# Designs tried in a protein design run: peptides against a protein of PDB entry 3QIS. Part 132

Target 1, 334 residues: chain A of PDB entry 3QIS
Amino acid sequence: PSLELSRREFVFENVKFRQLQKEKFQISNNGQVPCHFSFIPKLNDSQYCKPWLRAEPFEGYLEPNETVDISLDVYVSKDSVTILNSGEDKIEDILVLHLDRGKDYFLTISGNYLPSCFGTSLEALCRMKRPIREVPVTKLIDLEEDSFLEKEKSLLQMVPLDEGASERPLQVPKEIWLLVDHLFKYACHQEDLFQTPGMQEELQQIIDCLDTSIPETIPGSNHSVAEALLIFLEALPEPVICYELYQRCLDSAYDPRICRQVISQLPRCHRNVFRYLMAFLRELLKFSEYNSVNANMIATLFTSLLLRPPPNLMARQTPSDRQRAIQFLLGFLL

## One batch from the design tools (peptide; made by RFdiffusion4, then SolubleMPNN)

Design b2_p16_5_s2 (from b2_p16_5, 9 letters changed)
Fold by OpenDDE base, seed 1:
Structure b2_p16_5_s2 (fold): chain B 334 residues (1-334), chain A 16 residues (1-16)
Amino acid sequence: as target 1 above (334 residues)
Amino acid sequence: MSPAELLLQQALAEAE
């Protein structure tokens, strides 16, 4: 069996968070026998491609002289954004198109990723006074390494940050400040806020705006800005409530005093973001007659974003754990 | 002060 491929090299330029790119190619059975094709893992890989890449179809049968279109889809989700922002991963892959009883065909995937403030740590973002697209990639790596070291230092040492001549980190990321400022100014009276989805095009504009500028106003509807805040919180590599405190939040869920003590143990940036969000959400709840927002809805929505189980516990989350997590947040909304 | 700045200052002050 043999295949003819219309293309073997694919370049995905300017790949962005949540922006789907597609490249298509054709495979043709130029043999005289039916053939089965499949994309197969490389040696030591579990998957035929990286998490941000997909082939469709990834397998199939071709009769003699049959042709099929294959789509190569590049999509950076929340699951891939962090490793691409850090430069740990890149828009590079090799696909192996296997022909049963035939040969392998190699496809080269290349391109460039444009970093996003989405999927970047709160610690790194608090050190970024400029839009992430203005920050050299080398400096992003240094900011992440430094952010990890300061997180560890802040967890181990209640040492006041020495007031040394280094530019003080922001109290909260400018991106979350801008999102909340916009929502506070314009969305407090928005009917069905956090209940109506945003527009995908507006979400992309908001992401691009936050990645490239410090806008006076965020583009898009209040629903899109609200959803962008949810996406931002969802894409955080470390949730606003750090994984180390997850169990303590559940254990304290019915004691408001202990809940506040647990939050006080957060790294400064995480603690500030948590308090800022809770203050915003409490303010939003005062307008419940206009925005249809209630404490139970908000607690349920934001619990999954702010108080995530550690990856090792995700598969073991009980309905009781979820209810405790909701109750923990309710103690800050009421 | 922007509304966000006020809200941030409140959020920081309520916790001291």
Scores: peptide ipSAE 0.170, ipTM 0.833, DockQ to the pose 0.954
Fold by OpenDDE base, seed 5:
Structure b2_p16_5_s2 (fold): chain B 334 residues (1-334), chain A 16 residues (1-16)
Amino acid sequence: as target 1 above (334 residues)
Amino acid sequence: MSPAELLLQQALAEAE
């Protein structure tokens, strides 16, 4: 069996968070026998491609002189955004198209990724006074490393931050400040806020706006700005309530005094973001007659974003754990 | 002071 491929080299320029790109190629059975094709893992890989790449179809049969179009889809989700922002991973892969009882065909995937404030740590964003697209990639790596070290020092209560050499961090990320300022100004009376989905085109405009500028006004509807806040919180590499405090939040869920003590142990930027979001959500609840927002809906929605189980516990989360997590957040909304 | 700045300052003051 043999195949002819119309193309073997693919370049994905200016790949962005949540922006789908597609490249297509054709495979033809130029043999005299039916062929089965499949994309197969390389020797050390569990999957035939990286998490941000997909082939469609990934397997199939071709009769003699039959031709099929294959789509290569590049999509950066929350699962790949952080490692691409840091430069730990890149838009590079090799696909192996296997032909049963035949040879392997290699496809080269290349391109460039444009960093996003989505999927960047709260610590790094508090040090980032300019839009992320203005920050050199080398400086992004340094900001993530410095942010990790300062978080560890803050948790250990050990060394006073040498406030002298580095510019003072922001109290909260400018991106969170801008999203909440917009929602507080314009969305408190918005019917079905956080219940109606945003527009995908407007979400992309909001992401691009926050990555490239410091706007006076965020573009898009109140629903799109509200969903952009949810996407931002979901894409955080570590949730607003750090993974290390997850179990303590569940254990304290029915004691409001202990809940406040647990929050006081968060790193400064995480603690400030948590308190700022709770203040905003309490203000939003004052307008429940206009916006149809209630404390149970908000607590259910934001608990999954703010108080995520550690990756090792995700598969073990019980309905009781979810109810305790919701109860923990309700103690800050009421 | 913007509304966001006011909310931020209030959220920080409630913690002291």
Scores: peptide ipSAE 0.175, ipTM 0.836, DockQ to the pose 0.933
Fold by OpenDDE base, seed 3:
Structure b2_p16_5_s2 (fold): chain B 334 residues (1-334), chain A 16 residues (1-16)
Amino acid sequence: as target 1 above (334 residues)
Amino acid sequence: MSPAELLLQQALAEAE
């Protein structure tokens, strides 16, 4: 069997978080026999491609002289955004298109990623006084490393924040500050807030706006701004309540005094973000007659974002654990 | 003060 490929090199320029890019190519059976094609893993890989890449179709049959279009889809989800923001991964891959009883055809994927404040740690964002797109990629790596070290020091209560050398970190990320300020100003009376989905185009504009600027006003509907806050919280590499405190939150869920003590042990930026969000959500609940938002809905929604189970426990989360997690958050909303 | 600044100050003051 033999194939002809219309293209073997693909460049995905300016890849962004949640922005789908597509490149297409054709494969043609220029042989005399039917062939089966498939994308196959390289020798040391479990998957035929990186998590941010997909081929469609990834396998198929071609009769002699048949041609099929293959789409290469690049999409950076919450699962890939953090490693791309840090530069640990890059928009580079090699795909192996295999023919049954035939040859391998190599496809080169390349490109560049544009960093996002989405999927960046709270610690790093508290050090970023400018939009992330104004920060050199080399400095993003240093900020993530420094942020990890400061998180660990804060959790261990070991070293006071070295007040000396670097500019004082923000109390909360400017991105969260802007999202909450907008929602507080304009969305408190919004019917079905956090229940109605935003528009995908508006979400992309909000993300791009937060990545590139410090806006006076966030673009889009209140629903899109609200969903952007949810996406931001979901995309955090470490949830607002750090994984290390997850079990303690569940264990304390029915003791409001212990719950407050657990929150006091969060890293400063995480603690500030948690308290700021709770203050906002309590204020939003005062407008329940207008926005149809209630404490149980908010607690259920935000618990999944703020109090995520550690990856090793996620598959084992019981309904009781979920109810304890919700109860923990309810103690800050009521 | 922006509403966000007021909320932030309130949220931080609940810590003391």
Scores: peptide ipSAE 0.162, ipTM 0.830, DockQ to the pose 0.919
Fold by OpenDDE base, seed 2:
Structure b2_p16_5_s2 (fold): chain B 334 residues (1-334), chain A 16 residues (1-16)
Amino acid sequence: as target 1 above (334 residues)
Amino acid sequence: MSPAELLLQQALAEAE
């Protein structure tokens, strides 16, 4: 069996968070026998491609002289955004198109990723006074490394941030500040806020806006801006309430004094973001007659974003744990 | 002062 491929090199330029890109190619059975094709893992890989890449179809049969279109889909989700932002991973892969009883055909995937404030740590973002697209990639790596080291020092030693050589971090990421400022100004009276989904095109515009600029106004509907805040919180590599405090939040859920004490132990940027979000959400709840938002809805929605179970406990989260997590947030909303 | 700035300052002051 043999295949002819219309293309073997694919370039995905300017790959962005949540923006689907597609490249297509044709495979043709130029042999005289039916053939089965499949994308196969390389040696030591568990998957035929990186998590941000997909082939469709990834396998199939071709009769003699049959042709099929294969789509190579590049999509950076929350699961790949952090490693691409740090440059730990890149828009580079090699696909192995295997032909049963035939040859392997190698496809080269290349391109460039454009960093996003989505999927970047709160610590790094607090050090970024400019849009992330204005920050050199080398400096992004340094900021993430420094952020990790400072978080660890803060948690272990309660050492005040060395006031020394680095510019004073922002109290909260400018991106969160901008999202909340917009929602507070324009969305407090928005009916069904956080209940109506945003528009995908508007979400992309908001992401691009936050990655490239410091806007006076965020583009899109209040629903899209609200959903962009949810996406931002979901994409954080470390949730606003650090994984290390998750169990303590559940254990304290019915004691408002202990809840506040647990929050006080968060790294400064996480603590500030948490308090800022709770202040905003309490203000939003004052307009419940207009926006149809209630404390239980907000607590339920934001619990999954702010108080995520550690990856090792995610599969074990009980309904009781969820209720405790909701109760923990309710103590800051009421 | 922007609304966000006011909220941020309030959220930080409630914590002292």
Scores: peptide ipSAE 0.166, ipTM 0.832, DockQ to the pose 0.927

Design b2_p16_5_s3 (from b2_p16_5, 9 letters changed)
Fold by OpenDDE base, seed 3:
Structure b2_p16_5_s3 (fold): chain B 334 residues (1-334), chain A 16 residues (1-16)
Amino acid sequence: as target 1 above (334 residues)
Amino acid sequence: MSGAEKLLEEALAAAE
């Protein structure tokens, strides 16, 4: 069996969070026998591609002289955004197109990623007074490393950060401040807020706006701005309530005094973001007659975002654990 | 003060 490929090198320029890019190529059976093709893992890889890449179709049959179009889809989800923002991963891969009883054909994937404030740590964003796209990638790495060290020091209740050498961090990320400020100003009377989905195009505009500017006004509908806040919280590498405190939140869920003590132990930026969000959501609940938002809906929605089980416990989350997590959050909304 | 500035102040004051 033999294949002819129309292209073997693919460049994905300016890859962004949640922006689908597609490159297409053709494969043709230039042999005399039917053939089966598939993308296969490289030696020591579990998958045929990186998590942000997909081939469609990834396998198939070709009759002699048959041609099929293959789409290479690049999509950076919440699962890949953090490692791409840090430069730990890059828009580079090699695909192996295997022909059954035939040859391997190598495809080279390359490109560049544009960092996002989505999927960046709260600690790094509190140090980032300019839009992320104005920050050199090398400095983003340093900010994430410094942020990790500060989080660890804060959790250990060690010495206050030496106030001397670095610009004082923001109390909350500017991005979350802008999202909440917009929602507070314009969305308190919005019917079905957090219940109606945003528009995908508007979500992309909001993300691009927050990545590239400090806007006076966030573009898009209130629903899109609300969903952008949810996406932001979901994309955080560490949830607003750090994984280390997850079990303590569940254990304290029915004691509001202990719940407040647990929150006080969060890193400063996480604690400030949590309290800011809770203050906003309590204000939003005052307008429940207009926006149809209630405490149970909000607690259910935001619990999955703010109080995520650690990765090692995700598979073991019980309905009781989920109810305790919701109850924990309800104690801040009521 | 924007409403969000007030919310932030309230959120920060709850730490003292």
Scores: peptide ipSAE 0.201, ipTM 0.846, DockQ to the pose 0.868
Fold by OpenDDE base, seed 2:
Structure b2_p16_5_s3 (fold): chain B 334 residues (1-334), chain A 16 residues (1-16)
Amino acid sequence: as target 1 above (334 residues)
Amino acid sequence: MSGAEKLLEEALAAAE
């Protein structure tokens, strides 16, 4: 069996978080026998491609002189965004197109990723006084490393952050500030806020806006801005309530005093973001007659975002754990 | 002060 490939090199320029890119190529059976093709893992890989890449179809049969179009889809989800932001991973891969009883055909995937404030740690974002796209990639790595070390230091020792005025972190990420400021100004009276989905095009514009600028006004509908806040919180590598405190939040869920003590033990940036979000959500609840938002809906929605189980416990979440997590947040909303 | 600045100030003051 033999295949002819119309292309073997693929370049995905300016790959962004949640923006689908597609490149297509054709494979043709230029042999005289039917053939089966499949994308196969390399020797050390469990998957035929990286998590941000997909081939469609990834396998199939070709009759003699038959041609099929294959789509290579690049999509950076919340699961790949953090490692791409840090430069730990890159838009580079090699696909192995295997022909049964035939040859392997290698496809080269390359490109560049544009960093996002989505999927970046709260600690790193608190150090970023400029849009992430203005920050050199080398400095992003340094900021993440420094942020990790400072998070650990803040958990172990209440060492005052060295008061060097130029290096003082923001109290909250500017991106969170901008999203919440917009929602506070314009969305408190928005009917069905957090219940109506945003528009995908507007979400992309909001993400691009936050990655590239410090806008006076966020583009898009209130629904899109609200959903962008949810996406931001979901994409955080470490949730607003750090994984280390997850169990303590559940254990304290019915004691408001202990709940507040648990929150006080969060790293400064996480604690500030949590309190800021709770202040906003309490304000939003005052307008329930206009926005149809209630405390139970908000607590249910934000619990999955703010109080995520550690990855090792994700598969073991009980309905009781979920109810405790909701109750924990309700104690800050009421 | 923007509304967010007030909310942030309130959120920070609740820490002290």
Scores: peptide ipSAE 0.196, ipTM 0.843, DockQ to the pose 0.889
Fold by OpenDDE base, seed 1:
Structure b2_p16_5_s3 (fold): chain B 334 residues (1-334), chain A 16 residues (1-16)
Amino acid sequence: as target 1 above (334 residues)
Amino acid sequence: MSGAEKLLEEALAAAE
């Protein structure tokens, strides 16, 4: 069996978080026999491609002289955004198109990723006084390393923030400040806030706006700005409540005093963001007559974002654990 | 002070 491929090299320029890109190519059976094709893992890989890449179809049969279109889809989700922001991963892959009892065909995937404030750590963002697209990639790596070291120092209660460091970190990321300020100013009376989905085009505009500028106003509807806040929180590599405190939050869920003590042990940036969000959400709840927002809805929604189970416990979360997590958050909303 | 500045001030004051 043999195949002819219309293209073998693919370049995905300016790949962005949550923006789907597609490249297509054709494969043709130029042989005299039916053939089965499949994308196969490389020797050391469990998957035929990186998590941000997909082939559609990834397998199939071709009769002699049959042609099929294959779509290569590049999509950076929350699961890939962090490693692409850091430059740990890149828009580069090699696909192996295997022909049963035939030859392997190699496809080269390349491109460039544009960093996002979405999927960047709170600590790194607190050090970024400019939009992430203005920050050199080399400095992003340094900011992540410094952020890790600060998180560890903060958890160890060791070093007072040396007042003499020329560049004091922001109290909260400018991106979350902008999102919450917008929602506070314009969305407190918005009917069905956090219940109505935003528009995908507006979400992309908001992401691009926050990645490239410090806007006076965030573009899009209040629903899109609200959903952008949810996406931001969901995409955080470390949730607002650090994984290390997850179990303690559950254990303290019915003691408001212990809950506050647990939050006080968060790294400074995480603690400030948590308190800022809780202050905003308490303010939003005062307008429940207008926005149809209630404490149970907000607690249920934000618990999954702010108080995520550690990856090792994700598959083991019980309904009781979820209820405790909701109860923990309710103690800050009421 | 913007609304966010007030919320941030509240969030920071809750630490003292």
Scores: peptide ipSAE 0.207, ipTM 0.847, DockQ to the pose 0.902
Fold by OpenDDE base, seed 5:
Structure b2_p16_5_s3 (fold): chain B 334 residues (1-334), chain A 16 residues (1-16)
Amino acid sequence: as target 1 above (334 residues)
Amino acid sequence: MSGAEKLLEEALAAAE
């Protein structure tokens, strides 16, 4: 069997978080026999491509002189955004198109990624006084390493960092401050807030706005700004309640005093963000007659975002664990 | 102070 490929080199310029890009090519059976094609893993890989890449179709049959269009889809989800922001991964891959009893054909994928405040740690964002797109990539790596070391020192109750000439970190990320300030000013009376989806185009504009500027006003509807806050919290590499405290939150769920003590043990930036969000959500609940928002709905929604099980326990979360996690948050909303 | 600045101050004061 033999194939002809219309293209073998693909470049994806200016790849962004949650923005789909597509490139297409054709494969043609220029042989005299039917052939089966498939994308196969390289040596030592478990998958035929990186998590941000997909081929459609990834396998099929071609009769003699038949042609099929293949789409290469690049999409950066919450699962790939953090490793692309740090530069640990890049928009580079090699695909192997295999023919049964035939040859391997190699496709080269290349491009560039534009960093996002979405998928960046709370610690790193508290050190960024400027939009992430204004920060050199080398400095982003240094800020993530320093932020990890600061988190570890804070958890170990080690000596107060010498107030050396390092600029004091922000109390909360500017991105969280901007989202909550907008919602507090304009969305407290918004019917079905956090229940109605935002518009995908407005969500992309909000993400681009937060990545590139410090706006006076966030663009889009109140629903799009509310969903952008949910997406931001979901994309955090470490949730607002650190994985290390997850089990203690479940164990304390029915004792409001112990719950407050557990939150006091969070790293400073995580603790500040948690308390700021709880203060905002309690204020939003005062307007329940206008916005149709209730404590049980909010607790259920935000529990999945703020209090995630550690990756090793995700597959084992019981309905009882979920109910305890919801009860933990209810103690801060009521 | 914006309403969000007040919420942030309240959230920070609850830490003391």
Scores: peptide ipSAE 0.211, ipTM 0.848, DockQ to the pose 0.889

